# Designs tried in a protein design run: peptides against a protein of PDB entry 2AZE. Part 221

Target 1, 148 residues: chain A of PDB entry 2AZE
Amino acid sequence: AQECQNLEVERQRRLERIKQKQSQLQELILQQIAFKNLVQRNRHAEQQASRPPPPNSVIHLPFIIVNTSKKTVIDCSISNDKFEYLFNFDNTFEIHDDIEVLKRMGMACGLESGSCSAEDLKMARSLVPKALEPYVTEMAQGTVGGVF
Target 2, 101 residues: chain B of PDB entry 2AZE
Amino acid sequence: GRLEGLTQDLRQLQESEQQLDHLMNICTTQLRLLSEDTDSQRLAYVTCQDLRSIADPAEQMVMVIKAPPETQLQAVDSSENFQISLKSKQGPIDVFLCPEE

## One batch from the design tools (peptide; made by RFdiffusion4, then SolubleMPNN)

Design b1_p30_4_s4 (from b1_p30_4, 13 letters changed)
Fold by OpenDDE base, seed 4:
Structure b1_p30_4_s4 (fold): chain B 148 residues (1-148), chain C 101 residues (1-101), chain A 30 residues (1-30)
Amino acid sequence: as target 1 above (148 residues)
Amino acid sequence: as target 2 above (101 residues)
Amino acid sequence: MPFTKLSPVSYFKPTENTNKTYNFKLVPVT
């Protein structure tokens, strides 16, 4: 029936939208966990050292990373006001955002890949509001996608 | 019947989406709060040692780029052209180089 | 938000007439 067909189309549309929102939510959760975990790590480190790190020894968020082989020749042009940069490489390069860096540092507790130990999961849960804990659990189990 | 089943499915999906929206609002709120917390921002940093999780400065040149919000990036990575262009509209861009070891 | 991403732009054309080369600032390892 036409009505059923219309509803099926709507169902599919909603499923797709939900999938998109799930992805967005997962990323937001990972960002929150990674950020809080980083802050926690650094706070602890500074407490242990009884001092903050030297000013130029750290890079504050936000940032991006560009890396390439040391053999790569790089030409860099910068506008006078430093509003515009142009980098030319003679070989391939990689770009990473700060979130990716944090993930690779383990700040997201392996949740990004569903590779959480029990301790990792415990940490991840502790870094989100209570309302998000069930979703963190689902992410760790790889069971995200079910109907709420 | 089929119609009733679909109708019920749609209601369930609506509830699921509303829950997702709610959770997303919680997340965005938390992130805003974190961005407004001066102490958290002070502690939101990485070291060059941390960056080795991406690339070892002994083997790779590692640049750190700090750009204002809404900075535009263009990257071309092909056999004929390897290029990164940045354009900021809100302020200057800073670039740092990580030392070897 | 604490994480700010750069926005990819299509057809971006850098300026060429006002460019110069600067040295990078070294970030020492802690």
Scores: peptide ipSAE 0.023, ipTM 0.837, DockQ to the pose 0.085
Fold by OpenDDE base, seed 1:
Structure b1_p30_4_s4 (fold): chain B 148 residues (1-148), chain C 101 residues (1-101), chain A 30 residues (1-30)
Amino acid sequence: as target 1 above (148 residues)
Amino acid sequence: as target 2 above (101 residues)
Amino acid sequence: MPFTKLSPVSYFKPTENTNKTYNFKLVPVT
């Protein structure tokens, strides 16, 4: 019946929405872990050094990274008020957001790539509220994907 | 029958989604708390050494872009065009170069 | 808006601390 078909379409729609939200939640968890881990690292480092990092030596979040070969010629145009930038490259470039940088730094404990050791997992769990710990465990095991 | 089964499935999916939403709310709350904590924000930084995880400044030119919220980044990366356009509406954009040493 | 050719980058300088986290709007252009 048409009624059943409509409900089946709706069921599939909801399943897809849940899948999307699962992906979003995983990303949010990774961000939380990465941020807290970064802050913890830097706090410890500053305590050990008994001073903050030297001026001009750090970049605060948020930021974007653009990298290219040193052989790449870059033409840059900037508006007078610095509200607009235009970069022209003669070769390929890469763009990375700050979260990606944190992940590659290991701030997400390898949870994002299935490279989470037992110690990494312990750290990751310690950086989230208790309610999120089971999900972190599932992420580490690669078993996220089921419906509650 | 079939209709009853589908109806039950939809209710179960709704409950599952609600649980998921709850977890997301917990997570976003934690992120908000971090953003509102001055000490955390002060400590939320990376160094040039950290950026080497992306690219080595000895071999790659590494630019860091700091821009106001809602800044638009448009990128073209094709065989004939390599371009990045930045447009801010809330303030100036700063671009930094990561030194080799 | 008129553009001027300037040095696009400088070495790191003190960054502003903010209580807000935000994302850029990345728009692929083809």
Scores: peptide ipSAE 0.027, ipTM 0.838, DockQ to the pose 0.057
Fold by OpenDDE base, seed 2:
Structure b1_p30_4_s4 (fold): chain B 148 residues (1-148), chain C 101 residues (1-101), chain A 30 residues (1-30)
Amino acid sequence: as target 1 above (148 residues)
Amino acid sequence: as target 2 above (101 residues)
Amino acid sequence: MPFTKLSPVSYFKPTENTNKTYNFKLVPVT
């Protein structure tokens, strides 16, 4: 009947929505782990040094990174109030957000690629609420992909 | 029958989505708490050494952009045009160069 | 090993551009 067809369409819609939310949740978990891990690292470092880092030696979140070859010529124009920037390059460039930087630093414990050692997984689990631990485990195993 | 089966499937999917929503709420709450913690925000920084995980300043020029929320970034990276445009409505944009060492 | 603020090469008047636009994502809360 037409009713069955309608329900099948709805089923597919819900499956897609769940898939999207799964992706969003995984990213949020990675952000949480990476952020907490970064804070923990820096806290320890400052304690060992008995001082914070010198001014202008660090960049606080949030930020983005733009990189290009040192051979690339860059023309930079800035508005008087610094509300607007224009960069023209004579060659290709890359853009990265702060979360990507944290991931490449290992702050997400390799969870982003499912490449966690036992110690990495232990750390990751310790940085999330109890309710999220099973999901972290599934992410590490690469088993997150279905409805659940 | 078929109708009953589909109905049951939809109920199960609803329950799964509700569980997912719950987990997402927990996660977003944690992130909010971190954003509200002054000490955590103070410690949320990276160094030039950290940035080498993205690109080595010895070989690459590395710029760091600090911009207010909702700043618009337009990027074109093609064979004929290489451009980045930044437009902020909430305040000034700061751009930093990462030193080689 | 301090970061150096970029000095402007030239100044210009703000202009509108409707080409591919992305918003900065804030961390930890988006």
Scores: peptide ipSAE 0.071, ipTM 0.853, DockQ to the pose 0.091
Fold by OpenDDE base, seed 3:
Structure b1_p30_4_s4 (fold): chain B 148 residues (1-148), chain C 101 residues (1-101), chain A 30 residues (1-30)
Amino acid sequence: as target 1 above (148 residues)
Amino acid sequence: as target 2 above (101 residues)
Amino acid sequence: MPFTKLSPVSYFKPTENTNKTYNFKLVPVT
């Protein structure tokens, strides 16, 4: 009885760990797809334009976005060496990391929300190594975690 | 019996975890390769148009923060305070405003 | 069209608050 109890505890521990790793893997896959898709998009755009984008017209990763209503009053203080910033708002604001921005741009092909078209799924699969393609398919179908 | 069943389950879970670890390693490797590739680094950017698609500057003020690694960002969003503080230890922080056009 | 970089304004000491904290890290983050 005690042995079975011990194994059951271990089973639950492993199940939780696997669940966490599944979540981590999904995020990593989304990041990979988003990054590669972004790079490909920009490469194509530059080729079509036959020139790189003008200076100061682009922001390279990594970055953070802060947005708020245009009506929000913002007070900003910056240290002389620019090592410290302080922003005071009179209303709510939002913070987004670059990955979230890429997802909202559609760079993850809608895979993050399980809203992939056939074309989106094809693109997503093309942006990952062969070994990851089955998992991408499962993500698109919402069938990840069949082990549980 | 139950013991045999649990033992078998643990073996299966171990195999599943090993498969996940393998896939994660593949994915992490791809990301590292991407970050180490000069062309990929050069092409890993968003435009003003991209940011406008996320938050319209006509309605939203959009700031872009670029900071050195390990920069601390502290945010307070409550009825009492709406504040963001940034503190870098590795270099200057750059903050950009996204223009409407 | 270009992004406008903010210029330094005034020196301050940032508040020490533990409400929400983010750490900037190089991508990828594992």
Scores: peptide ipSAE 0.062, ipTM 0.858, DockQ to the pose 0.113

Design b1_p30_5_s1 (from b1_p30_5, 17 letters changed)
Fold by OpenDDE base, seed 5:
Formats: sequence, C-alpha cells, structure tokens
Structure b1_p30_5_s1 (fold): chain B 148 residues (1-148), chain C 101 residues (1-101), chain A 30 residues (1-30)
Amino acid sequence: as target 1 above (148 residues)
Amino acid sequence: as target 2 above (101 residues)
Amino acid sequence: PIHHLDSSSLKGKTLLFQIRNGLFSKLIPL
C-alpha cells in the first residue's frame, strides 16, 4: 500500500513534468514555424522584387511593440545617451513581443489557436523536421494532451 | 495487481518523457541553427505594412522598441498615470513609430 | 512567458528584456 502510494506520487510528479515540457515543446514548434515562415515569405518577396527592401523600412527581430489609441497623448523623455526612455500616456496601452506579432500575422499558420486550414497545416508540417510532423498534426487537432 | 500496473505506467511515462525530450532537442537545435544562419537573420524582419495589418493605424498608434538584452521595462497603470520606463545598461534603445498609410 | 500585456496587467511590475532561443524578444518579470 505504501509502495503504491509512493509510486502514485512519482506518477503525478512525472505527469506534471511532462505537461510542462509539452507546453514548452509547443512553444518551440510555434517559434520554429513562425520564424521559418517569415524568412520564407521575405525571401520570396525579395526574389520577386529582385532587390531587398530599403533598410529603414523593415524591423528585424527581436523587437517589441507598444500600441495605444491614436488619440492617446504620449509624452516622451529621452536621456542624452538614449539609455533611458520615459513615456507618459493619458490612456491605456498594450505591449506585444515579436512572436505574438508573428502569430497575429499568421506566420504560425493558425496552429497556435487550432485554427489551421488544410493548407495551413500543410505549410506548418513543411516547416519542421519530419520527426516533429506528427506532433504538429496533434497540435492542430488539439490532441497533444494525451500520453505518447 | 495495482503495483505492477503503476510500475508499468511509470515505465510508459518515462518513455514518453524521453520522446518529448528528444523532440525538444530537435526543436532547440533547429532554432539554434536559424540563429546562426546569416541569411535567415537577414530575412527575419517585419514591415510597417505587417504591423498595420495587425493594428489598424487609423485607430491605433504602433510604437516599435528595439532594446539590448537586460533592458528594464517598468510600467504603471492607474486612473491617474499610464507610464512606460525603459532603462538599458548595455547600449542605446531605439524607438520609432510606424507611419500611417 | 508573457506575449501580450495590457497596461493594466503591468501595474507595478518590472520586466527584463531577454532573447528567447536566440531569436525572439522575451519579457521576464524581475
């Protein structure tokens, strides 16, 4: 009885650890897909245009964005060396990291929300090593919660 | 019995975790390779058009921040004050606005 | 990791900029 109880405790510990790792893996997969898809898109676009975009017209990773209403009044104070910034807003704002931006751009093929079309899923699968394809499929179906 | 069942379950969970670790290693390796690939890094960008697609510039202002690692961001949200403070120790911070169409 | 934050959720918080897996921005609570 006590031995069984000890094993049950260990079982629960392992299940929780697996759950955490599953979440981490899903994030890693989304990062890979989003990044590769972005690069692929830009490569194709530059090839079609026969030149890269103007340097000052693009934002390279990593970055974050802050968005607020266009009507929001923003006061900005910047140190002389640009090491410090202070922004004062008269209303609420939002902050997004770059991966969130990529997701909203559709670079993760809707996999993050389980909203993949057949074409989206095909694209997602094509952007990962073969060993990860089954997991991508499971993510799209929302079935990753199971035991391997 | 229950003991044998639990033992078997633990073995299965171990195998599952090992598989999971393997998949994670594949992913981290791929991401590392991407981070080391010059062409990929050159092409790892978004445009102002991209940002406009996710935040309508007619209604929203979009500010882009590029900061060195370990930059501190402090935010205040209250009925009386909304504030963002950025402090870098490694280098200058770049901030710009995406122009409206 | 925190990917999207409303100003209300950041009240009184200090975050650190980090790089995630060498590629992406990451905001970590201090």
Scores: peptide ipSAE 0.513, ipTM 0.918, DockQ to the pose 0.512
Fold by OpenDDE base, seed 1:
Structure b1_p30_5_s1 (fold): chain B 148 residues (1-148), chain C 101 residues (1-101), chain A 30 residues (1-30)
Amino acid sequence: as target 1 above (148 residues)
Amino acid sequence: as target 2 above (101 residues)
Amino acid sequence: PIHHLDSSSLKGKTLLFQIRNGLFSKLIPL
């Protein structure tokens, strides 16, 4: 019947929405782990050094990075008020956001790629609230995507 | 019948989504608390060493851009032109290079 | 969201800087 057909469509819609939210939750968890891990690392480092790093030696979140070959010629034009920048490259470039940088630094404990050691997983679990620990475990095992 | 079965499935999916929403709320709350914690924000930084660790320092240069929200970034990639244009409406844009790069 | 973009992927695109969850950068289409 038409009603059954409509409910089948709705069922599929809800399944897809759940899938999307699962992806969003995974990203949120990775952000939390990466951020807390970064803060923890830096806190420990500053304690060991007994001082914070020089101001010009660190870059605070949020940021993005642009990378290109060192052989790339870059011309830069900057407005007087620094509101406008124009960069011209003679070759290709890449742009990365800060969370991508943190992931590549290992701040997400390899959870983003399923490359967690036992120690990495232990660290990841310790950086989230208790309620999120089972989900972190599922992410590490690659078993996410099911319906609760 | 079929209708009753589908209706039950939808109710179960609703419960599953609610559980998912709950976990998301927990996570977003944690992120909000971190954003409001002054000490965490002070310690939320990377170093030039970190940046060099993720890009081959012998082959790649890394430029860091800190821009106000709503800054526009326009890029062009063609045989004759590779370009990034930044335009801020809320304040100055900062661009950094590691001095030892 | 996209975390990594090469120049070819950005061709002809205009993006906006935003803050994600109050902590991270995010580039979204204008």
Scores: peptide ipSAE 0.519, ipTM 0.917, DockQ to the pose 0.508
Fold by OpenDDE base, seed 4:
Parts: C-alpha cells; sequence; structure tokens
Structure b1_p30_5_s1 (fold): chain B 148 residues (1-148), chain C 101 residues (1-101), chain A 30 residues (1-30)
C-alpha cells in the first residue's frame, strides 16, 4: 500500500513536470515558427521590391514595445551616455515583447491560440523540422496535454 | 495489479518525457542556428506598418525600445505616477517612435 | 514568460531585459 502511494506521488510529480515541458516546447515551437515566418515574409517582400527597406523604417529583433494613448503626455529624461532612461506618463501604458508583437501579426499562424486555418497549419508545419510536425498538429487541434 | 499498473505508467511517462526532451533539443538547436545565421538576422525585423497593425498610432503612441541584455526595467503605476525606468549596464539604450501616418 | 504587461501589473516590480533563445526579447522578474 505504501509502495503504491509512493508511486502515485511520483506519477503526479512526473505528470506535472511533463506539463511544464509541454508548455516550454510549445513556446519554443511558436518562437521558431514566428521567426522563420517573419524572415520568409521579409525576404519575399525585399525580393519583390528588389531592395531592402530603408534602414530607418525597420526595427530588428530583439525589442520591446511601449504603447499608450496618443493623448498621454510623456516626459523623458535621458542620461548623457544613454544608459539610463526615465519616462513619466500621465496615464497608463502597456509593454509588449517582440514575440507578442509577432504573434499579433499572425507570424505564429494562429497556433498560439489554436485558431489555425488549414493554410496556417500547413505553413506552420513547413516551418519546423519533421520531428516537430506532429506536435504542431496537436497544438493546432488543442490536444496537447495528453500523455503520450 | 495496481502496483504493476503504476510501474508501467511511470515507464510510459518516462518515455514521454524523454520524447519531449528530444523535441525541445531539436527546437533549441534550430533557434540557435537561426540566431547564428546572418541572413536570417538581417531579415528579422518589423516595420512601422506592422506596429500600426497591432497598435494604431492614430490612437496609440508606439515606442520601441532596444536595450542591451540585463537592462533593468522598473515601472510604477500609481494614482498620479506612471513611470518606466531603464538602466543598462552593457551599453546605450535606443528608443524610437513610429511616426504617424 | 511575460509577453504583455499593463503598467499596473508592473507596480513595484523590477524586470530584466534578456534575450530568449538568442532571438527574442524576454522580460523576467528580478
Amino acid sequence: as target 1 above (148 residues)
Amino acid sequence: as target 2 above (101 residues)
Amino acid sequence: PIHHLDSSSLKGKTLLFQIRNGLFSKLIPL
């Protein structure tokens, strides 16, 4: 009886660890898809334009975004060496990391929310190694979480 | 019996975890390779149009921050104070505003 | 990972800007 109890505790521990790893893997997959999709999009766009975009018109990864109402007054203090910034807002603001931006751009093909079209799923699968394709499919179906 | 069943379950879980580890290793390797690919890095950018699509500058001000690793970010949200403090130890911080169109 | 933050959620917190898997930005609590 005690042995079974110990094994059940271990089982639960392993299940939890697996769940955590599943979450980590999903995030890794989304990062890969989003990145490759972004690169692919930009490559195609540059080919069509026959030149890269103006340097000042693009923001390279990594970055973060701060957004606030256009009516928000922002005061900024910058150190002479630009090592320190202080922003004062008169209203609330939001911060987004770059992967969040890419997700909202659709670069993760809607996989992050399990809302992939057939075409999105096809794209997502094409942007990962073969070994990851089944997992991408599971993510799209929302079936991740089952023990396999 | 129950003991045998649990033992079998644990073995299956171990195999599942090993599979996950393997997949994660594949994925992290791919990401590393991408980070080392100069052409990919050159093409890893968003445009002002992209940012407008997620936060329309007609309604939202969008500020882009490029900071060195280990930059500290502190924020304050109080009734009268909304603040972001950035402190870098590894280099200058760049801040950009997307122009309105 | 923290992807989206409201100013209210950052109250009293110090975050570090890091690079995720060599590609993306990552904000982590100190």
Scores: peptide ipSAE 0.513, ipTM 0.918, DockQ to the pose 0.517
Fold by OpenDDE base, seed 3:
Structure b1_p30_5_s1 (fold): chain B 148 residues (1-148), chain C 101 residues (1-101), chain A 30 residues (1-30)
Amino acid sequence: as target 1 above (148 residues)
Amino acid sequence: as target 2 above (101 residues)
Amino acid sequence: PIHHLDSSSLKGKTLLFQIRNGLFSKLIPL
């Protein structure tokens, strides 16, 4: 019947929306873990050193990085007010956002790829509210898609 | 029948989505609280050593860009042109290179 | 959301810097 067809269409729409939200939640969790882990690491490091690092030795979030071969020749022009930059490269380059950098640093405990050791998973769970712990476990096991 | 089955499925999906929304709200709240915490923001940094761990300056140079929101980035990649253009409307852009030790 | 791009993937695109959840950088197409 037409009514059943309408409901089937709605069902598919909702399933797709849920899938999208699952992806969003996973990213949010990774952001939270990565950020808290970074802060925790730095707090510990500063305590061990008994002082904060020199201001010019650290890069605060948010940031973007560009990387290229050290052999790449780069020409740069900057406006007087520093509102405009122009970089010319003689070879290819890559751009990464800060969360990607944190993930590669291991700040997300390998959760982004489902490559968590027991210790990594323990750390990840400790950095989220209790309500999110089951989802972290599912992410580590690669079973998130089976929930719905 | 089929109608009843589909209706039940939709109810279950609604409940699942509500649970998902709840978890997302918890997470976004935590992130907001972190953004408002002065001590957390002070400690939210990486070092050049960190960047070397992901892109060793022995092989690659790493350039860091700190730009205001709504800054435009335009890139060109062609056989004759590899370019990045940055244009800010809200303030100066800070760019620096991570040195190799 | 775009986390990493090579130069070839950016051809003909203009991206905007934004802040993600008040904490992280975010690049979105114009």
Scores: peptide ipSAE 0.513, ipTM 0.917, DockQ to the pose 0.511

Design b1_p30_5_s2 (from b1_p30_5, 14 letters changed)
Fold by OpenDDE base, seed 3:
Structure b1_p30_5_s2 (fold): chain B 148 residues (1-148), chain C 101 residues (1-101), chain A 30 residues (1-30)
Amino acid sequence: as target 1 above (148 residues)
Amino acid sequence: as target 2 above (101 residues)
Amino acid sequence: PVHHLNSSDLKGGTLTFQIKNGLFAELVPL
């Protein structure tokens, strides 16, 4: 009886760990797709323009963004060496990391929400190694969560 | 019996976890290769148009912050003030404003 | 991992800027 109880506890522990790893894998896949899609988009754009964009017109990863209402008044203090910044707002703000920005740009093909078209899914599959394609398909269908 | 059933379940879960670990290793390897590829890093950028597409420029202002690793960010949210403090120890912080088109 | 935060989510805390998987930015608690 005690042995079976111990194994049941271990079973539950492993199931929880697998669930966590599934979430981590999904995020890793989204990162890969988003990054490769961004690079591909920019490569194509530069080829079409026959030139790279002006240096000051683009923002390279990594970065974060802060957004607030355009009506928000912002006071900014900067140290001489630019090591310290102080922003004062008169209203609330949001902070987002760059992967969130890429997702909202559609760079993850809507896979993050399971809202991808057939074309989006085709793109997503093309941006990962073959071994990951079945998992991408499962993510798109919302069937991830079972043990395989 | 019950013991045999549980033992079999644990073996199957172990195999499933190993498969997950394998897929994760493939993915992390790809990300590492991208981080080490100069051409990929050169092309890893967004534009102000991109940022405007995710935050309605008619309603929102967007600032971009590029900071060295270990830069500290502290935010205050009170009824009297809202504040962001940035402190870097490794180098300068760059802040950009995306204007409305 | 938290991908977006409101000012209210940062009350009384300090975050540090980190690089995630060598590619992306991430804010993590101190």
Scores: peptide ipSAE 0.500, ipTM 0.906, DockQ to the pose 0.508
Fold by OpenDDE base, seed 2:
Parts: C-alpha cells; structure tokens; sequence
Structure b1_p30_5_s2 (fold): chain B 148 residues (1-148), chain C 101 residues (1-101), chain A 30 residues (1-30)
C-alpha cells in the first residue's frame, strides 16, 4: 500500500540521519578527549617544571599547520598590516587542522582508529561524562554504527 | 502486518535518534564549558616538540598559521604553480616556523 | 569539514577559517 511505501521511505531517511549523527557524535567525543588530555598533560608538565613554558615556545589552539618537504622552496609575501599572505611553493604541501595534530599526537588515545590499548581506553573513559562511557567503549571495539 | 511492523520500526528509530541527540547535547555542553574555562584555555597548547613528533623537521618543514575566523585560504595546485593565499578581514595573521633542533 | 588537505585538494577552491565547537580550527568551503 501507499502508506507502507511512505513509511519505508521515512525509515530510510531516518536511518541516514542517524548515521550522520553517529559520525558527528564520534567526532565530538574525540574532540573532548583530545582537548582534556592535552590540558592534563600540560598541567602535569608545568607542575613538574614548577613554571609555565616560555610564551614563545608554545602554540595555543586554534591553529592550522602547513607542511612540505624541507627541500621545498617557499617564497612568502606579507602585507604591511599582515592581513594578507602569499606563499609560493615549488612542490606539493599538506594542511592539517589542530584536532588532526592532536590525534596524531595520541591525545585521542587511539580511539579515532579503534586502536586503544587497555590503558588508552581507561584514559579515554576517564575524560568523558559517565553517560558517554558506553559509547567510548563501543568506539574502541569498532562496534559503533548500529542503531540503539 | 507490514504496516504494524514498519510503524514499530519507526518508533524504535525515533528512540535511537533521541538517545543520540541527548549524547550529542552532553558533548556539546562539555566542549562549551571547556571553551569558557580560562585555565583550560591557558593550557590548550602544543609545543615545537609536539609538532616535530607528527612531522619531523628533519624531513618536513612545518609552518603554523593562526588566523582570525572568516580568513580566506585559497590554493593553486599545478606542475608550474603551487600557491597558498591568505586574506583576513578581521585582523592580522600570525605565521610561525617550527625550527629544527 | 576537512582535517587533512594537500595542494590538489585545494586546487580551485576557497576555504575559510572557522572555530569548531569553540575550541578548534576548521577549514570550511566558502
């Protein structure tokens, strides 16, 4: 019947929306874990050093990075007010945002790839509210993607 | 019947989506709280050592860009032209080079 | 949102800097 057909279309639409939200939730969790882990690391490091790092030795979020071969020749033009930059390269380059940097640093505990050790998983769970712990576990096991 | 089955499935999917929305709200709230915490923001940094760990300057040159929101980034990629253009409308752009040790 | 870009990915496109969830940088299409 037409009614059944309509419901089947709606079912598919809802499944797709749920899939998208699952992806968004996973990214939100990774952001939370990575950020909190970074803060904890730095807090501990500063306590051990009994001082904060030199101001010019650290880069605060947010930022992006550009990387290229050290052999790449780069010419840079900067406007007087520093509102405009022009970089010319003689070879390819890559751009990464800060969350990607944090992931590569291990700040997300390997959760982004489902490659968590028991210790990593313990850390990850400790950095999220209790309500999110089961989802973190599912991410680590690679079982996220099903419908609740 | 078929209609009853589909109706039940949709109810279950609705419940699932509501659960997702709830979890997402929790996450968003946590991130907002972190963004509003001065001490957390003070400690939200990476070092040159960190950057070297992900892209070793022995092989790769690493440049850091801090730009205001809405800054435009445009790139050209061809065998004869590799270019990045940055244009800010809200303030100056800061660029840093990660030095080799 | 794109976390990793190379020169080929950016060819012919313009991206804008955004702050994601109040914490992180993000490049999004104009």
Amino acid sequence: as target 1 above (148 residues)
Amino acid sequence: as target 2 above (101 residues)
Amino acid sequence: PVHHLNSSDLKGGTLTFQIKNGLFAELVPL
Scores: peptide ipSAE 0.504, ipTM 0.906, DockQ to the pose 0.504
Fold by OpenDDE base, seed 5:
Structure b1_p30_5_s2 (fold): chain B 148 residues (1-148), chain C 101 residues (1-101), chain A 30 residues (1-30)
Amino acid sequence: as target 1 above (148 residues)
Amino acid sequence: as target 2 above (101 residues)
Amino acid sequence: PVHHLNSSDLKGGTLTFQIKNGLFAELVPL
C-alpha cells in the first residue's frame, strides 16, 4: 500500500540519519577520551617530576604534522612576517592532524579500532561521563550500529 | 499488521535518535568545558618523543605546524609536484622540526 | 627540544585550518 511505502521511506531516512549521528558521536567520544587521557598523562608526569617540562620541549594543541622520508629534500620559503610558507619536496609527504597523532599515540585507548585491552577499556570508561559508558562499551565490542 | 509494525518502528527510531542527540550534547558539552579549562589547555601537549613514537626521525622527518585559525593550506602530492603552501590571515605561522633522539 | 624552521615560497589545492570542538586542528576544504 502507498501508506506503508511512505512510512518505509521515512524509516530509511531516519535510519540513515541515526547512522550518521552514531558516527559523529563515536568521533566525539574518541576526542574526549584522547584529550582527557593526554592531559591526565601529562599531569601525572609533571607531578612526578615536580615541575613542568621546558617550554620548548613540548607542542601544545592544536597542531598538524608533516612527515616525509629523511632523505626527502625540502626547500622552504618564508615571508618576512611568517604569514606565508612554501615547502617544495622532491618526494611524497604525509599530513596528519593532532587527533590522529593522539590516536596513534594510544591516547584513545585503541577504542578507535575496537582493539581495547581490558585495561584500555577501563581507562576509556573512566574518562567519560556515566551516560556515555554504555556506548564506549559498545564501541569496544564492535556492536555499534544497532538501534537503541 | 504491516502498517502497525512500521508505525511502531518509527516511534522506536524517534526515541533512539533523541537518545543519540542527548549523548552528543553531553559529549560536546564536555569538550567545550575542556576547551575553557585553563589547566587542561596547559597540559594539552605532546613531546618530540611522542612524535618519534609515531614517525621515527631516524627514518622520517617530522615537521610540526601551528597556524592560526582560517590559515589556508594548499597541498599537492602527485608524481609531478610535491608542495605545501601556507597563508595566514590572523598572525604568524610557527613551524618546528622534531630532532632525532 | 623543538627547532624552528626558516623561509621560502608557495601554491596548490586549498584547505583551511579550523579548530574542531575548540580543541583540535582540522583541515577543511575552502
Scores: peptide ipSAE 0.505, ipTM 0.905, DockQ to the pose 0.177; fails the geometry check
Fold by OpenDDE base, seed 1:
Structure b1_p30_5_s2 (fold): chain B 148 residues (1-148), chain C 101 residues (1-101), chain A 30 residues (1-30)
Amino acid sequence: as target 1 above (148 residues)
Amino acid sequence: as target 2 above (101 residues)
Amino acid sequence: PVHHLNSSDLKGGTLTFQIKNGLFAELVPL
């Protein structure tokens, strides 16, 4: 009885660890898809335009964004060397990292929410190594973890 | 019996975890290769149009921050004051405002 | 990992900019 109890505790420990690793793997896959999709989009756009975009018209990774209501009053203080910034708001603000921005742009093909069309899934699969394709399919179907 | 069943479950979970580790290694390797590819890094950008698509400047002000690693960000949150402070030790911080259409 | 932050999420804490997996920005507690 005690031996079985010990094994049950170990089982739960391992299940929790697997759950954490599944979450990490899913995020890694989304990062890969989003990044490659962004690069391909931009490559195609530049080829079609026969020119790169003006340097000041694009923002390269990595970055974060801060957004707030247009009605929010913002006071900004900047050091001369631009090493220090101070922003004062009269209302709430949001901060988003670049991967979240890419997801909202659709660069992860809706895989992050399991909202993939057939075309989205095809794109997602094409952007990962073959070994990862089954997992991408499981993510799209919402069946990740069902094999454990 | 119950003991045999639990033992078998643990063996299966170990195998599953090993499979996950393998897949994670593949992903990590791919991301590393992308980070080292100059052409990929050159093409890894968004536009103001992209930012407007997720947060319309007509309703929201969108500010982009590019800062060196180890830059510190602190915030003050109260009913009276909302504040963001940025301090870099490795170089200048770039802040861009996305214009309205 | 934290992907979405608002003023209340920080609660006066200090975060640092890091590079996640060599590609993306990440805010990590000090």
Scores: peptide ipSAE 0.495, ipTM 0.906, DockQ to the pose 0.483

